# Peptides against a protein of PDB entry 4Z63: the designs that were tried, part 203

Target 1, 334 residues: chain A of PDB entry 4Z63
Amino acid sequence: LCLGMNDLTGNIPEDLFHLKRLNLLGIQENRLSGSLSREIRNLSSLVRLDVSWNLFSGEIPDVFDELPQLKFFLGQTNGFIGGIPKSLANSPSLNLLNLRNNSLSGRLMLNCTAMIALNSLDLGTNRFNGRLPENLPDCKRLKNVNLARNTFHGQVPESFKNFESLSYFSLSNSSLANISSALGILQHCKNLTTLVLTLNFHGEALPDDSSLHFEKLKVLVVANCRLTGSMPRWLSSSNELQLLDLSWNRLTGAIPSWIGDFKALFYLDLSNNSFTGEIPKSLTKLESLTSRNISVNEPSPDFPFFMKRNESARALQYNQIFGFPPTIELGHNN

## One batch from the design tools (peptide; made by RFdiffusion4, then SolubleMPNN)

Design b2_p22_2_s4 (from b2_p22_2, 8 letters changed)
Fold by OpenDDE base, seed 3:
Structure b2_p22_2_s4 (fold): chain B 334 residues (1-334), chain A 22 residues (1-22)
Amino acid sequence: as target 1 above (334 residues)
Amino acid sequence: VFPESLKKYVKGKDSSSYITTE
């Protein structure tokens, strides 16, 4: 049953919960309000539940033990409060959990040893607090992780050295500290292609450690951190780099010539830093800017990107990396 | 001086913008 993108109001009719053979319930992008009914438990054949972009409130019902076939739960952009229900945090069937932009709170706890199928997790823009869960690497299929805009005080856990499944990771605006430790840990994530760390590490030094290596890194975003230092030499070894945003930092020194050696680099933002010297001539020779064939078919994170303006609460949403226009922004370097 | 050949890639971006996933 797909009822998304309508003007439906009120609660879900109780009669809908009698549909025991229902595999898909999509009621996204409506004005449905109130609590999400516990009677969802009656939908024992449910594979996909999409309640996103509504006005739901209250706690998410703890009924996911009665939904043994549920693979997709999308609840982003609601008013859900409380924690992740125990049955949801222990779901062996769940592949994708998206609860971005809610009011979920407390410590983030997932039973990763039970969540054997979880491959995508979006909990961005919630009220989770405490530390990053050390056991996330135990989610052996977890590829996409967005935990942005939560209050995860402290450092990236050492256990994330073993996060082999991790490919797309965002921790934007999560009150993280110690960028040197974070990068030192995350470099061990062999499948990491996208790393977004915007609005963390405030005023720290961007490490220029030649021992750091991100072999598969395609997207690096570390914007608006007030980071000091220079363009990191270790980044020159990330030959697959496609997008680099280091804007709104306090980086100094010259823009190195190797920045133009990235064959796939189509988006570069170094604006609002303190870079000096000349613009490298190699930037004028970027193959990605001269060739029309940007491979639009490359895997992208499941979480959206936002181009946020400092002066505006409005952000442009980009669902794919290649949705960004080819960009070289070097402005506002004094 | 910003190279003229690159100016075409700057026109569409607000210099006050940064990328996040919030």
Scores: peptide ipSAE 0.507, ipTM 0.887, DockQ to the pose 0.575
Fold by OpenDDE base, seed 5:
Structure b2_p22_2_s4 (fold): chain B 334 residues (1-334), chain A 22 residues (1-22)
Amino acid sequence: as target 1 above (334 residues)
Amino acid sequence: VFPESLKKYVKGKDSSSYITTE
C-alpha cells in the first residue's frame, strides 16, 4: 500500500493493521501525526515500512520482534523521541534503518551481533549523546553510516580499525576530537570511499603523516573545522579522489601540484583558508573537467549531502555526489 | 591570477558554502 506524497492527516486507520499479508506500507510525505501505533505488530508480512516526512511524535513502538521480514524502516523527518526500541536494535532482518532528523535521545545502542543484515544506518540530526558505539564494526554488513549532528563527544573508537564493511561514513558536527587519531583509525577501513567530518576537531592540526593511506577514498569532506597545517601529503596517494572539500579551515602553504593529478577530481573546494603561492597549472588539465565522461553510475552514499551557507539555515540537498556541479573554489585565501 | 579556463567552474558554487550531511 503506497499513499505517499499526499495531504493525509491524523493517524493511520486501525483497520490497516488487519492487513496481515501486506509487504509494503508507504505513507511518507504526508501530515500524519500522533504516535506510531503498536498495532503495526500485526503486519507480520511487512518488508518495507516508510513513514518518513510526517508529523509523528512519541516513542517508536517496541514491536519489531513481531516483524520478522522487515528489511526497510524509513522514519526520517518526524518528531520521534526516546531511544531506538530494543526489538529494532536487535532486528536480524533489517537491512536499512533511516531515522534522520528526529528528536531521538540517550546513548546510541545497537546489538550489532544480532543485526546481521544491517547495511545502511542513518541517524543523523538527532539528540543522541555519549560516545560513538564501539560495537558498530560488529555489524558485518554495515556499509552506509550517517551519525552527523549528534553529540558523540570524544574520539573515534579504536574498534573502527576493524570496520571492513564501512564504505560511506559521516560524522559531521558530532563534537569529535583528535583528528590525528580519527584518521589513523579510519585508514584501516579498506572499503572506505566517502568520509565526511565537517564541523569537528575545532582548531586542531590536520596531520601530514605520510604513513596515512586511504586507498579507495573518493570523497573527503573536512570543512569548517578551523584546522591548521598544510595540504596533507598522504592524500596524494588517494588516486580515486573525486570530491575534496577542505573549506573554512586555517590551512597554510602552497596548493601542491599533485592536486591536478587526480583524474576523477571534479569538485575541489579549498576556499576560506590561508593558502599562498600560485594556482597549480595542473588544475587546468584535470581530465574530469575537460572530458564529459564522468561515470554517473558509481555507487553513492544513501545519506544526503547538503551545501550549507555559513550564515543561512538554508541548505541545498544533493542525493548523489554527481549532483554537485563541477567546481574549483579557491576563493578567500591569502 | 585565476585561470580563465577554470572560471566556468566557480560560478556554480557560493564561496560561503561548505558540504555537510546534517
Scores: peptide ipSAE 0.504, ipTM 0.886, DockQ to the pose 0.577
Fold by OpenDDE base, seed 2:
Structure b2_p22_2_s4 (fold): chain B 334 residues (1-334), chain A 22 residues (1-22)
Amino acid sequence: as target 1 above (334 residues)
Amino acid sequence: VFPESLKKYVKGKDSSSYITTE
């Protein structure tokens, strides 16, 4: 049953929950309000539940143990409060959980040992506090993780050295400290292709350690951190780099010539730093900018990107990396 | 001096913006 993108108001009719053979319930992009009924437990054949972009409030009901076939739960952009229900945090069937842009709070806890099918997690823009969950690497299929805009004080856990499934990771604006430790840990994530760390590590030094290596890194965003230092030499070994945003830092020195050696680099933002010297001539010869044959069909993160203006509350949303226009932004450096 | 060949790529972005996932 797909009722998305309408102007439906009020609560879900109780009779809807008697549809025991229902595999898909999509009621996204409406004006549905109130609590999400516990009677969703009666939908025992449910594979996909999409309640996103509504006005739901209250706690998410703890009924997911009665939904053994549920693979997809989308609840982003609602008013949900409380924590992740225990049955949801222990779901062995769940592949994707998206609860971005809610009011969920408390310590983030998932039973990753039980969540054997979880491959995508988006909990960005919530009110979670405490530390990052150390057991996330125990979610052996977890590939896509967005935890942006929560309050995860402290450092990236050492256990994330073992996060082999991790490919796409965002921790933007999560009150993280110690960028040197974070990068030192995350370099061990062999499948990591996208790393977003914007609005963390305020005023720290960007490490220039030649021992750091991100083999599969395609997207690196570390913007608006007030980071000191220079362009990191370790980044030169990330041959697959496609997008680099280091804007709004306090980086100094020259832009190195190796920045033009990235064959796939189509988006570069080094603006609003303190770089000096000449623009590398190699940037004028970037193949990705001169040839139209950018492979648009590459896997991307499940979480959206936002191009945020410093003075504006409104951001432009980009659902795909290749949605960004080819860009070389070096402005506001001296 | 900013290379002329690259000027076409500057206009595609607001210089006051940065990327996040919030």
Scores: peptide ipSAE 0.510, ipTM 0.884, DockQ to the pose 0.580
Fold by OpenDDE base, seed 1:
Structure b2_p22_2_s4 (fold): chain B 334 residues (1-334), chain A 22 residues (1-22)
Amino acid sequence: as target 1 above (334 residues)
Amino acid sequence: VFPESLKKYVKGKDSSSYITTE
C-alpha cells in the first residue's frame, strides 16, 4: 500500500493493520499525526515501512520482534521521542533504519551482534547524548552511517579501527573532540570513501602527519571547525578524491600544487581560510573539470548532504554527491 | 590572479556556504 506524497491527515486507520499479507506500507510525505500505532505488529509480512515526512509523535512502538521480515524502516522527519525500541535495536532482518530529524534521546544503543543485516543507519539530527557506541563495528554489514547533529561528546572510539564495513560516515556537528585521534582511527577503515566531520574539533590543529593514509577516500568534508594548520600532506595520497570541503577553518600557508593532481576532483572548497600565495596552476588542468565524461554512476551515501549558509537556517539538499555542481571555491583567503 | 579558466566554477552568491549532513 503506497499512499505517499498526499495531503492525508489524522491517524492511520486501525483497520489497515488487519492486512496481514501487506509487504509494503508507504505513507510518507503526508500530514499524519499522533502516535505510531502498536498495531503495526499485526503486519507480520511487512518488508518496508515508510512513515517519513509526517507529524507522528510519541515513542516508536516496541513491536519489531513481531515484524520478522522488516528490512526497511523509514521514519525520518517526524516528532518521535524516546530511544530506539529494544526490538528494533535487536532486529535481525532490518537492512536500513532511517530516523533522521526526530527528537529521539538518551544513549544510542544498538545490539549489533543481533542486527546482522543492518547496512544503512541514519540517526542524524536527533537528541542522542553520551558517547558514540563502541560496538558499531560489530554491525558487520553496516556501510552507511549518519550520526550528525547529536551530542556525542568525546572522541571517536578506538574500536572503529575495526569498522571494515564502513564506507560512508558522517558525524557532522556532534561535539567531537581530538581530530588527530579521529583521523588516526578512521584511516584503518579500508572501505571508507566518504567522511564528513563538519562542525567538530573546534579550534584544534588539523594533523599534518604523513603516516595518515585514506586509500579509498572520495569525499572529505571537514568544514567550519576553526581548524589551524596547513593543507595536510597525507591527503595527497588519496588519489580518488572527488570532493573536498575544508571551508570555514583557520588553515594557513600555500595551497599545494598536488591539489590539482586529483583526476576525479570536481568539487573543491577552501574558502574562508587564511591561505596565502598563488593559486596552483595545476588546478586549471583538473581532468574532472575539463572532461565532459564524469562517471556519474558511482555509489553514493544514503544520507543527504546539505549546503548550509553560516547564518541561514535554510540549506540546499543534495541526495547524490554528483548533484554538487563542479566547483572551485577559494574565496575569502589572504 | 584567479585563473580565467576556473571562473566558471566559482560559487556565486553561495560562497559563504559549507557542506553538512545535519
Scores: peptide ipSAE 0.519, ipTM 0.886, DockQ to the pose 0.600

Design b2_p22_3_s1 (from b2_p22_3, 9 letters changed)
Fold by OpenDDE base, seed 5:
Structure b2_p22_3_s1 (fold): chain B 334 residues (1-334), chain A 22 residues (1-22)
Amino acid sequence: as target 1 above (334 residues)
Amino acid sequence: MSTSSYITTDSSSSDSALPVYL
């Protein structure tokens, strides 16, 4: 049953929960309000539940043990409060959980040993606190992780050295510290292609350690951290780099010539830093900007990107990396 | 693009409500 993209109001009619053979319930993009009924437990054949973009409130009901076929739960952009219910945090069937832009709080706890099918997790823009869950690498299929805009104070856990499934990782604006430790850990994630760390590590030094290596890195965003240092030499070995944003830092020295050797680099923002010297002539030879045939069909993160112009303005949303226009931004270097 | 912009993945309730179809 698909009822998305309407102007439906009120709560879900209780009679809807008599549909025991229902595999898909989509009621996204409405004005549905109140609590999500516990009677969703009666939908024992449910594979996909989409309640996203509504006005739902209260706690998410602890009934996911009665939903053994549930693969997709989308609840982004609601007013949900409390934690992840225990049955959801232990779901062996769940592939995708999206609860971005809610009011969920407390410590984030998932039983990753039980969540054997989980491949995508979006919990961005919530009120989770404490440390990052050390057991996330036990989610052996977890590829996409957005934990942006929570209060995960402290460092990236050492256990994330073993996060072999991780491909797309966002931690923007999560009160993280120690960028040297974070990069030193995350370099062991052999499948990591996208790393977003914007609004963390306030005033730290960007490490220039030649022992750091990100083999599969395509997207690196470390904007608005007030980072000191220079363009890191270790980044020159990331030959698949497509997007680099280091804007709004305190980086100094020259822009190195190797920045133009990235054949796939179509987006470069080094603006609002303290870079000096000449613009590398190699930037005028970027194949991605001179040739029309960038393969736009590469896998992208499940989480959206946002381009913010200032803290108070509406961000522009980009659902795909290739939604960004080809850009070289070097402005406001002093 | 504006020279005053940066990329992030943190959203707000006021950010553009483009549905993410997964």
Scores: peptide ipSAE 0.462, ipTM 0.823, DockQ to the pose 0.574
Fold by OpenDDE base, seed 1:
Structure b2_p22_3_s1 (fold): chain B 334 residues (1-334), chain A 22 residues (1-22)
Amino acid sequence: as target 1 above (334 residues)
Amino acid sequence: MSTSSYITTDSSSSDSALPVYL
């Protein structure tokens, strides 16, 4: 049953929960309000539940133990409060959990040893507090993780050295500290292609450690951190780099010539730094900017990107990395 | 002066109503 993209209002009719053979319930992009009914438990054949982009409130019901076939739960952009229900945090069937842009709170706790099928987790823009969950690497299929805009105090856990499944990781604006430790840990994530760390590490030094290596890194975003230092030499070994944003930092020195050696680099933002010297002539030779054939078929993160001009401006949303226009921004360097 | 943008995954509640550029 797909009822998405309408102007439906009020509550879900209770009789809808009598549909025991229902595999897909999509009611996204409506004006549905109230609490999400516990009677969802009666949908024992449910594989996909999409309640996203509504006005739902209250706690998410703890009924996911009665939904043994549930693979996809999309609840992004609602007013949900409380924690992740215990049955949801232990779901062995769940492949994708998207609860981005809610009011969920408390300590983030997932039973990753039980969540054997979880491959995508979006909990961005919530009110989770405490530390990053150290057991996330126990989610052995977890590829996509967005935890942006939560209050995860401290450092990236040492356990994330073992996060082999991790490909796409977003931690923007999560009150993280110690960028040197974070990069030193995350370099061990052999499948990491996308790393977003914007609005963390306030005023720290960007490490220029030649021992750092991100073999498969395609997207690096570390904007608006007030980072000091220079263009990091270790980044020159990330030969697959497609998008680099280091804007709104306090980086100094010259832009190195190796920045133009990235054959796939189509988006470069180094703006609002303190870079000096000449623009590298190698930037004029970026193959990705001269040829229109950016391979649109590359896998992208499941979480959206936002281009923000300032804290008060509405962001532009980009659902895919290749949605960004080919860009070289070097403005506002002093 | 056009203030340069930056990329983030930090969405606001107000960002949810934004047109998706595909």
Scores: peptide ipSAE 0.487, ipTM 0.846, DockQ to the pose 0.444
Fold by OpenDDE base, seed 4:
Structure b2_p22_3_s1 (fold): chain B 334 residues (1-334), chain A 22 residues (1-22)
Amino acid sequence: as target 1 above (334 residues)
Amino acid sequence: MSTSSYITTDSSSSDSALPVYL
């Protein structure tokens, strides 16, 4: 049943929960309000639940043990409060959980040993506090992780060295500290292709350790951290780099010539730093900017990107990396 | 001064009302 993109108001009619053979319930992009009914438990055949972009409030009901076929739960952009229900945090069927842009709070706890199918987790823009959950690497299929805009004070857990499934990771604006430790840990994530760390590590030094290596890194965003240091030499070994944003830092020194050796680099923002010297002539040889062969069909993170202007309260949303126009931004360096 | 932008993955309630570029 798909009732998305309407102006539906009120609660879901209770009689809808008598549909025991329902595999898909989509009621997204409405004005549905109140609590999400516990009677969703009666939808025992449910594979996909989409309640996103509504006015739902209260706690998410703890009924996911009665939903053994549930693979997709989308609840982004609601007013949900409380924690992740225990049955949801233990769901063996769940592949994708999206609860971005809610008011969920407390410590983030997932039973990753039970969540054997979880491949995508979006909990961005919530009120989770404490530390990053050390057991996330135990979610052996977890590929996409957005934890941006939570209050995960402290450092990236050492256990994330073992996060072999991790491909797309966002931690933007999560009050993280120790970028050197974070990069030193995350370099062990052999499948990591996208790393977004914007609005963390306030005023720290960007490590220039040649021992750091991100073999499969395609997207690196570490903007607006006020980071000191220079262009990191370790990044030159990330031959698959497609997008680099290091804007709004305090990076100094020259832009190195190796920045033009990235054959796939189509988006470069080094603006609002303190870079000096000449623009590398190698930037004029970026193949991605001269050839039309950008493979639009490359895997992208499940979480959206936002292009935020410092003076604007509103950001442009990009659902795919390739939605960004080919860009070289070197402005406001002095 | 051209207001330079930066990329992030943190959203706000105000960001939800903007066009999505695909």
Scores: peptide ipSAE 0.480, ipTM 0.841, DockQ to the pose 0.432
Fold by OpenDDE base, seed 3:
Structure b2_p22_3_s1 (fold): chain B 334 residues (1-334), chain A 22 residues (1-22)
Amino acid sequence: as target 1 above (334 residues)
Amino acid sequence: MSTSSYITTDSSSSDSALPVYL
């Protein structure tokens, strides 16, 4: 049943929960309000539940043990409060959980040993607090993780060295500290292609440790951290780099010539730093900007990107990396 | 783009241009 993208108001009619053979319930992009009914438990054949972009409030009901076929739960952009219910945090069927842009709070806890099918997790823009969950690497299929805009004080857990499934990771604006430790840990994530760390590590030094290596890194975004240091030499070994944003830092020194050796680099933002010297001539030879049709069909993170002009301005949303225009921004290096 | 921009994944519904379907 697909009722998304309407002007539906009020609550879900209770009679909808009598549909025991329903595999898909999509009621996204409405004005539905109130609590999400516990009677969802009656939808025992449910594979996909989309309640996103509504006015739902209260706690998410602890009924997911009665939904043994549920693979997709989308609840982004609601007013949900409380934690992740225990049955949801233990769901063996769940592939994708999207609860981005809610008011969920407390310590983030998932039983990753039970969540054997979880491949995508979006909990961005919530009120989770405490530390990053050390057991996330136990989610053996977890590829996409957005935890941006939560209050995860401290460092990236050492256990994330074993996060082999991790491909797309966002921690933007999560009060993280110790960028050197974070990069030293995350370099062990052999499948990591996208790393977004914007609005963390406030005023720290960007490490220039040549022992750091990100083999498959395509997207690195570490903007608006006030980072000190220079362009990191270790990044020159990330031959697949497509997008680099280091804007709004305090980086100094020259832009190195190796920045133009990235055959796939189509987006470069080094603006609002303190870089000096000449613009590398190698930037004029970037293959992606001169001759190469970038394949729009490359895998992208499930979480959206946002281009923010300032803290108060409405951001431009980009659902795919290749939605960004080919860009070289070197402005405001004073 | 404006030289005063940066990329993030930190956004609310007020920042989102369009709904995202996954």
Scores: peptide ipSAE 0.472, ipTM 0.831, DockQ to the pose 0.558

